# Peptides against a protein of PDB entry 7PB4: the designs that were tried, part 91

Target 1, 105 residues: chain A of PDB entry 7PB4
Amino acid sequence: KMLNIKEYKEKLLSTLGEFLEDHFPLPDRSVKKKKKNIQESSVNLITLHEMLEILINRLFDVPHDPYVKISDSFWPPYVELLLRNGIALRHPEDPTRIRLEAFHQ
Target 2, 218 residues: chain B of PDB entry 7PB4
Amino acid sequence: DALQMAVGYFEKGPIKASQNKDKTLEKHLKTVENVAWKNGLASEEIDILLNIALSGKFGNAVNTRILKCMIPATVISEDSVVKAVSWLCVGKCSGSTKVLFYRWLVAMFDFIDRKEQINLLYGFFFASLQDDALCPYVCHLLYLLTKKENVKPFRVRKLLDLQAKMGMQPHLQALLSLYKFFAPALISVSLPVRKKIYFKNSENLWKTALLAVKQRNR

## One batch from the design tools (peptide)

Design b1_p26_1_s4 (made by RFdiffusion4, then SolubleMPNN; from b1_p26_1, 13 letters changed)
Fold by OpenDDE base, seed 1:
Structure b1_p26_1_s4 (fold): chain B 105 residues (1-105), chain C 218 residues (1-218), chain A 26 residues (1-26)
Amino acid sequence: as target 1 above (105 residues)
Amino acid sequence: as target 2 above (218 residues)
Amino acid sequence: MEEKEQQLRLMVEELVILEAELKKLE
């Protein structure tokens, strides 16, 4: 049973990865929108997949404080997406922290 | 079951024939209170009792006591919350009950099973910001609910007007900060970077009960 | 809610449930 669950989990993760690449890709760095004032903060944005992994891991690793600090690597539209869809919740007293919804409970 | 009898009493109303109506009422209230604080209430029980508390069926004192013990065992149904908000529109509950409801809603927010319908009520909650007694709690609720799509120029103007009227309140600042996060172009005003947002409900009435609920559901 | 966003939510929900189940089995 445990093996089957693990296999299914891995399959789901793979499917999720493909799904995210197809429907929620990172913005192409190539669109040189000339708007001058975008401080080219050399910050590498993480994928939505990586963001979800971080959030899921935090939820289970630290269940008493399941919040993750939003870094500059978090693409704001992804944060908004997760919050908008009830996948993540913002910390009630710290706008820089979000947690994954505890769907298992 | 004593709880079922108590809930049934509130649902059906006082039986005409009881000479000791007040004693019976108190007995049933105590039963609900005891169970709610010890074990929490089932979603169905909350649905019934929350509706009663906001319907104006009983007096303000009774409604307040019922609302204070709306502690879930596991989850609160979103439908119950939507129904509750509908009662707020009817206006049969006191101002104090409205305040308590918003406090409750914020406190129990994480225990509500779904948020889709509640999110549709964003405009209604936002309109309640004009009530000085509700404003701190509504700001907190909106802080939890706000999406980018909710951040509109007219709402920004309303918040800035409220700030001009009320001063830089921590709860209002928190909401404005969130608005700026979603729509920085709409808020040109420099907001002080506060590391911590202080909402007045840091010590909510349900703090101990909520901790117990979280422990039982873990 | 866009269909793709709803699908995303469902996938994440399922993943969280699976993780929880695995933890119960450890």
Scores: peptide ipSAE 0.649, ipTM 0.527, DockQ to the pose 0.297
Fold by OpenDDE base, seed 3:
Structure b1_p26_1_s4 (fold): chain B 105 residues (1-105), chain C 218 residues (1-218), chain A 26 residues (1-26)
Amino acid sequence: as target 1 above (105 residues)
Amino acid sequence: as target 2 above (218 residues)
Amino acid sequence: MEEKEQQLRLMVEELVILEAELKKLE
């Protein structure tokens, strides 16, 4: 039973990865924001897949505090997407923290 | 304004008395193209022009040009899409126009205001998979529309038959993978894990224009 | 809600459920 669940999980992760690449890709870096403010915050945006992985891991690794701090690597439209769809929840007291919805509870 | 006059021309048809019908047509077509690519079109303008492009009222060249400039300023009405699909059923448009329409529909999918009626057309779109020219684009559209309730045994069989006929096409594999996700018991075949994007989403004709629309609407 | 966003939710939901089941078996 455990093996079957693991195999199914891996298949689902693969399907999700492809789905995210197809429908929710990161914007092409080529939008050269005008260089005025020099802080080349070379902050590499993470994919939605990576964002979800972080959120899922936090939910299960630290169930008593499942919130993740929103970093500069989090593309704002992805955050909005997750919140709008009830996939993630904003911390009630700290707008800089979000958690994954506990669908298993 | 010039755009209203142009749209009115296409809607009402050429006024009988114009000696230079072709010049007038080109003038109005250029007006629509210029506005569409610069600013986008209002939902009402898209409603009118999209139907004209698919009705067979004008020649294929004109219809193609109209369809290529169906760029929204804000949103596209679902009703306009439903009407457009109804014209596909009538079959007065060319095969190339049908292909272009599905490409357009996929590209504009996020700009359509509602999806409820479009979802009801799932069966119609699925039937269009049998057209080899449409199949890649229809697969992409179905990938966007598919719900668990759409995944039925007869559709699985049809997809597998198509795969047997056409080979393991990336677009078909994408749709099958989604079907397997919703109904794993219906698909016993192991699907290869592909690292490649199923759909070349970056290659739509309207990519730059739609990015501009999104920026203006933020 | 856009159809693709609904699909995303369903996939994430299923993934969370599977992960929870795996943890119960550990």
Scores: peptide ipSAE 0.639, ipTM 0.446, DockQ to the pose 0.325
Fold by OpenDDE base, seed 5:
Structure b1_p26_1_s4 (fold): chain B 105 residues (1-105), chain C 218 residues (1-218), chain A 26 residues (1-26)
Amino acid sequence: as target 1 above (105 residues)
Amino acid sequence: as target 2 above (218 residues)
Amino acid sequence: MEEKEQQLRLMVEELVILEAELKKLE
C-alpha cells in the first residue's frame, strides 16, 4: 500500500510540474548570466512548484505552526493566486506569513 | 525602421565585437526617446523595453532613461506591468529606479488596459509602504487600486503605525480617508476632512507627454 | 474561478492528502 501511494505521488508531482510549466510559468528571465559580480543578494524568484513544495513541507514538518514567511523570492502574483483559490491562507495577524490549507484535516 | 532596430538592440543586447558600444547604445536610446515623446510607443515596444529597464540588464543610467520614455501611443498591457513588478522582487534595480517605476505606474495608470491582475498585487504594493522613498507614490497607487475588499484591520493598523512614525503626511491621510470611506468601523480616529487630495501630482514627469497622448487618442 | 486555477487546487488537495497518508504509514 505504501509503495503504491508513493508511486502515485511521484506521478502526481510530475504531472503537477508539467501543468505548472504550461499554465503558470514565471516571466521570462532572459537575463543572460553575464559573470559580473552581481552582489550575492540577487533574490531569484522561485517557481510556483518550489513555492508549493515549501508550503507542503512546512505543513507536515511543523503542523503546529505551518506558516511560511513570504520572502522576496515569492512572486506576488503566485501568492495571490494561492490565496484567491483557497490553496493557501494568510496569517490573521501577520500578513507576511501564509500557510497551505490543511486539506487532510 | 530606426525604432525597431533600437528595440532589437536592447532586447538582444550589445554585440560583443562593437568597439563603439557606448555610441551605439546612445544612438538607440535617443531613437527610443525621440519616438516615445513625439508619438508614444506601441504596447509591444513598452512590453519589451519596460522589462529590460527593470531586469538589470543595463546600468542604472540606461534603465532610468528607458523608463522615463515608457510613454504609450495608446495603451499599456497589464501583463507588462505584472512582469515589471516581478523584477522589483528580484532586487536588481536601484532604489531610484524603483521610485521612478512607481511614479511611472501612477502616471500611466489610466492607460493600462486592464486592472484585474494589478489589483492582485495590492499586498505587494502595500508592503512597499515601509520604504520612505516609495511611500508617497505607493500611497497614490494604493489610492487608485483600493477596493472595499482590500481594507483589512491589519492594513489599517499598519497605516496608523506609519502615520505615528512619519507624522500626518498628506499622502497617508488620503489613503486613510479612503479606507475610512470603505470601512468606517475600522478607523476610529477622526481624520481631518481634507477635500483636497495632496498627492504630488505637480511633479509628474510625463504631464506634457500624457496630454499629447490624450489629444492624439481623442 | 478559471478552469486552470481549479485544476491547480484539485492537484494540490490530492497531493496533501497523499502526503498525509504516507506520514500515517511511517
Scores: peptide ipSAE 0.650, ipTM 0.413, DockQ to the pose 0.283
Fold by OpenDDE base, seed 4:
Parts: C-alpha cells; structure tokens; sequence
Structure b1_p26_1_s4 (fold): chain B 105 residues (1-105), chain C 218 residues (1-218), chain A 26 residues (1-26)
C-alpha cells in the first residue's frame, strides 16, 4: 500500500510539473527588460513547482509553524495565484509569510 | 426534516394566520441554531438564511440570531456572500447586523468556496473602512483579499488619511503593511513591524464552531 | 474560477492528502 501511494505521488508530481510548465510558466526574461524596473533583473525567480515544493515541505516538516517567508525569488503573481485559489494562506501577523492550506486536516 | 421546515418557514415568511407567530418563530430559530452549532448548515441552507438575515424581512434580533448561526457544514457558496453584500448595499439591515456580517465574513472566509467575485467587491469593502464600527473587521477582510492589483495610489491616500484621523490602529497598520509589501513605492512611511497579532481573532464568536467544522472535515 | 486554477488546486490538494497518508504510514 505504501509503495502504491508513493508511486502515485510520483506520478502526480510529474503530472503537476508538466501542468505547471504548460499553464503557469515563468515570464520570459525578455519581457521584463522593457519595464524599467532594474531591480527584478538580478533575482532568480523560482518556478511555481519549486514554490509549491517549499510550501508542502514546510507544512509537513514544521507543522507547528508551517509558514514560509516570501523571498525575492517568489514571483508575486504566483503568490497571488496561490492565495486567491485557497492553496495558500497569509500569516495573520506577518504579510511576508504564507503557508500551504492544510488540506489533510 | 425539522431543519427543512425551519428554513422553509424563514423563506416563505410567517403565515399571517398563525396566532402564535412568536412561538413558531422561536421554535424554528432554535432548530436552525441547534443544527448549525452541532452539524453545520449545508451551503443551500446558508444561501437561503443568509439572504433572509440581511433582507430586512425579520427584526434585528432575529436577523442577528440567524447570522450568528450561519455555520457551514463544509463550504459557503461565494454566490451567497455576493448576494449578502448586495443586501448591504440596499441598506435594509441595521448597523449592528453589518458589523456582525463582516465579522462573520472574516470568520468564515476560509470556508468560502471561491474568492473571485468577492475580490471584485474589493472597492465596496474598502469604502466601508470609513465606518468606525466596521473598520477593524473590514481591515481584516481586506488583509485577506488584497492583491497587488488592488493597491492603488488613491487607496493608499485614503488609508493614510484614515490613519491620521484614527491613529495607528493595529488593524489599519496590518493593512498598510500589506500595501507596502505589494507597493513599497507608494508608501514612504516607515511602518513598525509588529510581531503582535494584528487582528483580534480571540473575539471570534464562532471559534468553537469553526473548530468543530474543521474536525468534521478532517 | 479559471479551469486551470481549479485544476491546480485539486492537484495540490491531492498531493497534500497523499503526503499526509504517507506520513501516517511511516
């Protein structure tokens, strides 16, 4: 049973990865060049997949404090996406921290 | 089902011919309250009763009691919330009912199935910040709803003006901090990073009920 | 809600549930 669940999880992760690449790709670096905000050019943005991994890991690794600090690598539209869809929740005391929704609870 | 009869009573209104209108009303209200607190209400039941509570069909006392028992079994429909807000626009509910509604909306926010249409009501909620009684709860709601796209210069000005009038309120500070996070160029004022809870969740009337809902849905 | 966003939520939800199940089995 455990093996089957692991295999299914891996399959789901793969499917999610493909899905995210298709529907939620990072903006091309070329498009950001036209808007003068010089500061965004130096920050490596993480994929939505990576962001979700961080959030999921935090939820299970530190269940008593499942919040992740939003870094500069977090593309703001992804953060907004997660929040508006109820996938993530903002910390009530710190707007720079978000957590994954505890769907298992 | 007793609950169906109760909901039906509120939906159809009191039959004019009943001599014991108050007793009947109380009976049905107690039925709704009991079910809501024990099991929660279905989304359809909340849809009906929430609209009734805000429509002005019944007195303030009844509306207050109905609104207090708008506890979901699982989810609240966004459409129900949108309809409820539409009733607020009509202005048939009391000030106390409005306050209670915003408190309810904040408390039940996570149980609302979708937020897209609610987010479109951002401007309406923001306008309600001017009401001193609503301001703390509206700030909390806006804190939950605010996206980068909502952070506009005119809203920043309004918040700063409000701060100037009301002082540095924790709930307002929380919202301003969020605004600064999304649009640091619009807010030049240094906001103290308070480690303290911005919003008094301790006063949530539904705390016990929400815990029960979460336990049932686990 | 956009279909793609709904699908994203569902996938994440399922993933979280699976992770929780795995953790219970460990």
Amino acid sequence: as target 1 above (105 residues)
Amino acid sequence: as target 2 above (218 residues)
Amino acid sequence: MEEKEQQLRLMVEELVILEAELKKLE
Scores: peptide ipSAE 0.646, ipTM 0.513, DockQ to the pose 0.310

Design b1_p26_2 (made by RFdiffusion4)
Fold by OpenDDE base, seed 1:
Structure b1_p26_2 (fold): chain B 105 residues (1-105), chain C 218 residues (1-218), chain A 26 residues (1-26)
Amino acid sequence: as target 1 above (105 residues)
Amino acid sequence: as target 2 above (218 residues)
Amino acid sequence: DAELERLEKEVVVLEEISLRLELAAH
């Protein structure tokens, strides 16, 4: 039973990954570092898949405080996508923190 | 250079100590407006000012005026547009600013240097069709962006649902006609044969400026 | 048992996320 569930989880993650790449790809900031524009924050944006992984892990690892701080690596369109579709919730007192919705409860 | 000083003022923000903050702001804004309408702005200047206009750093009146003068001398960087879309999602700009941005994006579409990254945002633009104020302009943008690979059964269904809700809007009909062109099997509905595609004339705000830009770049 | 329960819950969460994102893309 446990093996079957692990395999199914892996299949879901793989399918989700492919779906996210097809429908919600991250813009390739191949901004060639031309030397002069010191716009410092080459903030490495994470994929939506990685973002979801962080949120899922936080939900299960720290169930009493399932909120993740929105970092500069979180692409704002992804944050909005998750919030708008009820996948994530913003912290009521701290707009810089979001959690995954507890769909298992 | 007066323009560099003006752009630098908007980038760094108002220096707290000046008693005449509003007069200084107006002076710099007029400088940007004058140069933009006369000569156009460099891609770097547009990058800076466009982000400022959408970041919520200034009030809606100032943001609107900045956005209205985002006229290129030659090209607009695709990266500036991607950043701008990111700011729209942060929600610090007004609904009127969002409408103006989409109008601007449609009007300036041919002056954007590349479209590859903008095409990756197709799903986000498509999601904005649900906003009644944005819908006409988003349809026009999607009409410009749509490729065969973007035409999916679910998007067809959403467009038909929107048509059922809003009626046979010219902008929806235009987009549906394009979808039918790429994927005729997905659209069983007979679309009226319109010889002319009519979108709301988003270019009207910049018509004179765009003509001048095209003449300078010939 | 605890690991199995966690995996079952994770699957439920993933299924719901997938469904909602599919609806969002659609």
Scores: peptide ipSAE 0.638, ipTM 0.668, DockQ to the pose 0.295; fails the geometry check
Fold by OpenDDE base, seed 2:
Structure b1_p26_2 (fold): chain B 105 residues (1-105), chain C 218 residues (1-218), chain A 26 residues (1-26)
Amino acid sequence: as target 1 above (105 residues)
Amino acid sequence: as target 2 above (218 residues)
Amino acid sequence: DAELERLEKEVVVLEEISLRLELAAH
């Protein structure tokens, strides 16, 4: 049973990963911005897959505070995608924090 | 340069101490408007001002005026468009600003230097079809962007569902016809053979300016 | 048992996310 569930989870993650790459890829920010304006710190954006992994892990690792702080690595379209589709929720008092919806409850 | 001062004002924001904030703002807006309509803006200026217009830094009236004068001298950077779409998703701009942006994007589409990254945003644009106010303009944008690889069964279903809900809209029919061209097996429904693709004339706001841009770049 | 329960819950969450994103990508 345990092995079957693990394999199924891996399959789901793989399928989801492929789906996300096909439908919601990151824009290639390989803009070789010439060095001049310092302030656009080329924050490395994470994939939607990585973002979901962080949110899922937080949901199960810290169930009493399942919120993740939105970092600069979170591409705003991804955050809005998750929020708009009811996959994630903003913290009621802190709009900089989001949680995954607890679909297992 | 007056334009550089104006762009710098919008980028850095108003210096708190000026009693005449509104007059200063209006002066800089007029400067940008005058240059944009007369000569067009450099790609760098569009990059800065487009982001400002969509970031929610200023009020809707100011944002609308800035967006209306996003007229290129030569080209628009694809990166500016990607950033703009990011701001649209953040939801700090009004619905009217979103509509105006899509109209602008369609009108300026040929002046965007590259399309590779914009094509990656296909899914985000497609999701915006559900907004009744955006739908006509998004259909037009998707008509310009759609490749064979974008035509998937699920998107076909969504377009057909949307057609069932909204009726046989000309913009939706145009997009469906393109989908049928790329993937005839996915669309069993007989689409009326329209001789002319009809989209709402998004270019009307910039028609004169676009003609001037094309003349300067010849 | 706790690990199994967690995995089962994770699968449920993943399935729901996948479904919602599929609907969104529509």
Scores: peptide ipSAE 0.633, ipTM 0.646, DockQ to the pose 0.307
Fold by OpenDDE base, seed 5:
Structure b1_p26_2 (fold): chain B 105 residues (1-105), chain C 218 residues (1-218), chain A 26 residues (1-26)
Amino acid sequence: as target 1 above (105 residues)
Amino acid sequence: as target 2 above (218 residues)
Amino acid sequence: DAELERLEKEVVVLEEISLRLELAAH
């Protein structure tokens, strides 16, 4: 049973990953940073897959405070996508924090 | 120069010590407006100012004025547009600013240097069709962006549902006609053969400016 | 048992996310 569920989870994650890459890819910020010295903190945007992984892990690892702070690595369209589709919720008092919806409850 | 000082003011924000913050703001805004309408702005200036207009750093009136003068001298960077769309999704901008942005994006579409990244945003634009205020302009944008690979059964269904809700809107009919062109098997509904595709913005706010840009780049 | 239960819950969450994103994309 456990092996089958692990395999199924891996398959779901893989399928989801492929789906996200196909339908919700990150904008190719391949702007050749000409090395102008401005430490523009090239905040590396994370993929939607990585964002979901963070949110899922937080939901299960810290169930009493399942909120994740929206960092500069969170691409705003992804945040909006998750919120609009009821996948994530904003913290009622802190709009800089989001949680995954607890679909398992 | 005066433009660099103005752009720098918007980028760095108001220095605390200025007694006449509003007068300084207005001076710099007028400088940007004057240069933009006369000569257009460089891609770098548009990159900076467009982000400022959508970031919520300034009030809606200022943001609206900045956005209205986002007129290119030559080209607009697609990266600037992608960053702008990201700010729109943060939800800090007014509905009127969103409408103005989509109008701007449609008006300036041909001056954007590349479209590859903008095409990746197709799904986000399509989701904005549900906003009644945005719908006409989003349909026009999607009409410009739509490729065969974007025409999916679910998007057809959403467009038909939207048509059922809103009626036979010319902008929606134009987009549906394009969808039928790419994927005739997905659209069984008879669409009226319109000889001319009509989007509301036959006269955009930038008509004169765009003519001037085209003349300078000729 | 606790690990299995967690995995089952994670699968449910992933399935629902996948469905909602499919509906968003579709």
Scores: peptide ipSAE 0.601, ipTM 0.759, DockQ to the pose 0.304; fails the geometry check
Fold by OpenDDE base, seed 4:
Structure b1_p26_2 (fold): chain B 105 residues (1-105), chain C 218 residues (1-218), chain A 26 residues (1-26)
Amino acid sequence: as target 1 above (105 residues)
Amino acid sequence: as target 2 above (218 residues)
Amino acid sequence: DAELERLEKEVVVLEEISLRLELAAH
């Protein structure tokens, strides 16, 4: 039973990953900005898949404080996508923190 | 240069606790407006100012004025547009600013240097069709962006549902006609053969400036 | 048992996320 659930989870993650790549790809910042010294902190944006993994892990690892701080690596359109669709919630007192909705409760 | 000082002011914010913050702001804003309408702005200046206008750093009135003068001298960087869309999603700008941005994006579409990254944002633009205020302009933008690969069954369903809700809007019909062109098998509905595709003229705000830019770049 | 329960809950969460994102794309 446990093996089957693990395999199913992996399949779901894989399918979700493919879906996210097709429908919500991250803009490639790899456009070689020529060397103008704008210390634009090369904040590497994470994929929506990686963002969801962080949120899911936080939900289960720290259920009493399931909120994740929105970092500069969080692409704003992804944050908005999750919030608009009820997948994530903002912290009521700190708009810089979001949690995954506890769909399992 | 007065323009460089003005852009620097908006980028870095007011250096001194000057008692005349509002006068200084107005002076720099007028400088940007004057240069933008006379000569257009460099791509780098647009990059900076567009982000500022959408970041919520200033009030809605200032943001609106900045956005209205985002007129290119030559080109707009695709990266600037991607960043701008990111700011729209943060929700720090007003609904009116969002409408103005989409109008701007449609009006300036031909001046954007590349479209590859903007095309990746297709899904985000499509999601904005649900906003009644944005819908006409988003349809126009999608009409400009849509490739065969973007025409999916689910998007067809959404457009048909939206048409059922909003009625036979010219902008929706235009987009649906394009979808039918790319994927006729997905759209069984007979679309009225409109001889002329009609979108709200988003360019009206910049018509004179755009004509001047086109004349200078010829 | 605790690991299994967590996995079951994670699957439920993933299914719901997938559904909602599909609907969002839709």
Scores: peptide ipSAE 0.638, ipTM 0.647, DockQ to the pose 0.303; fails the geometry check

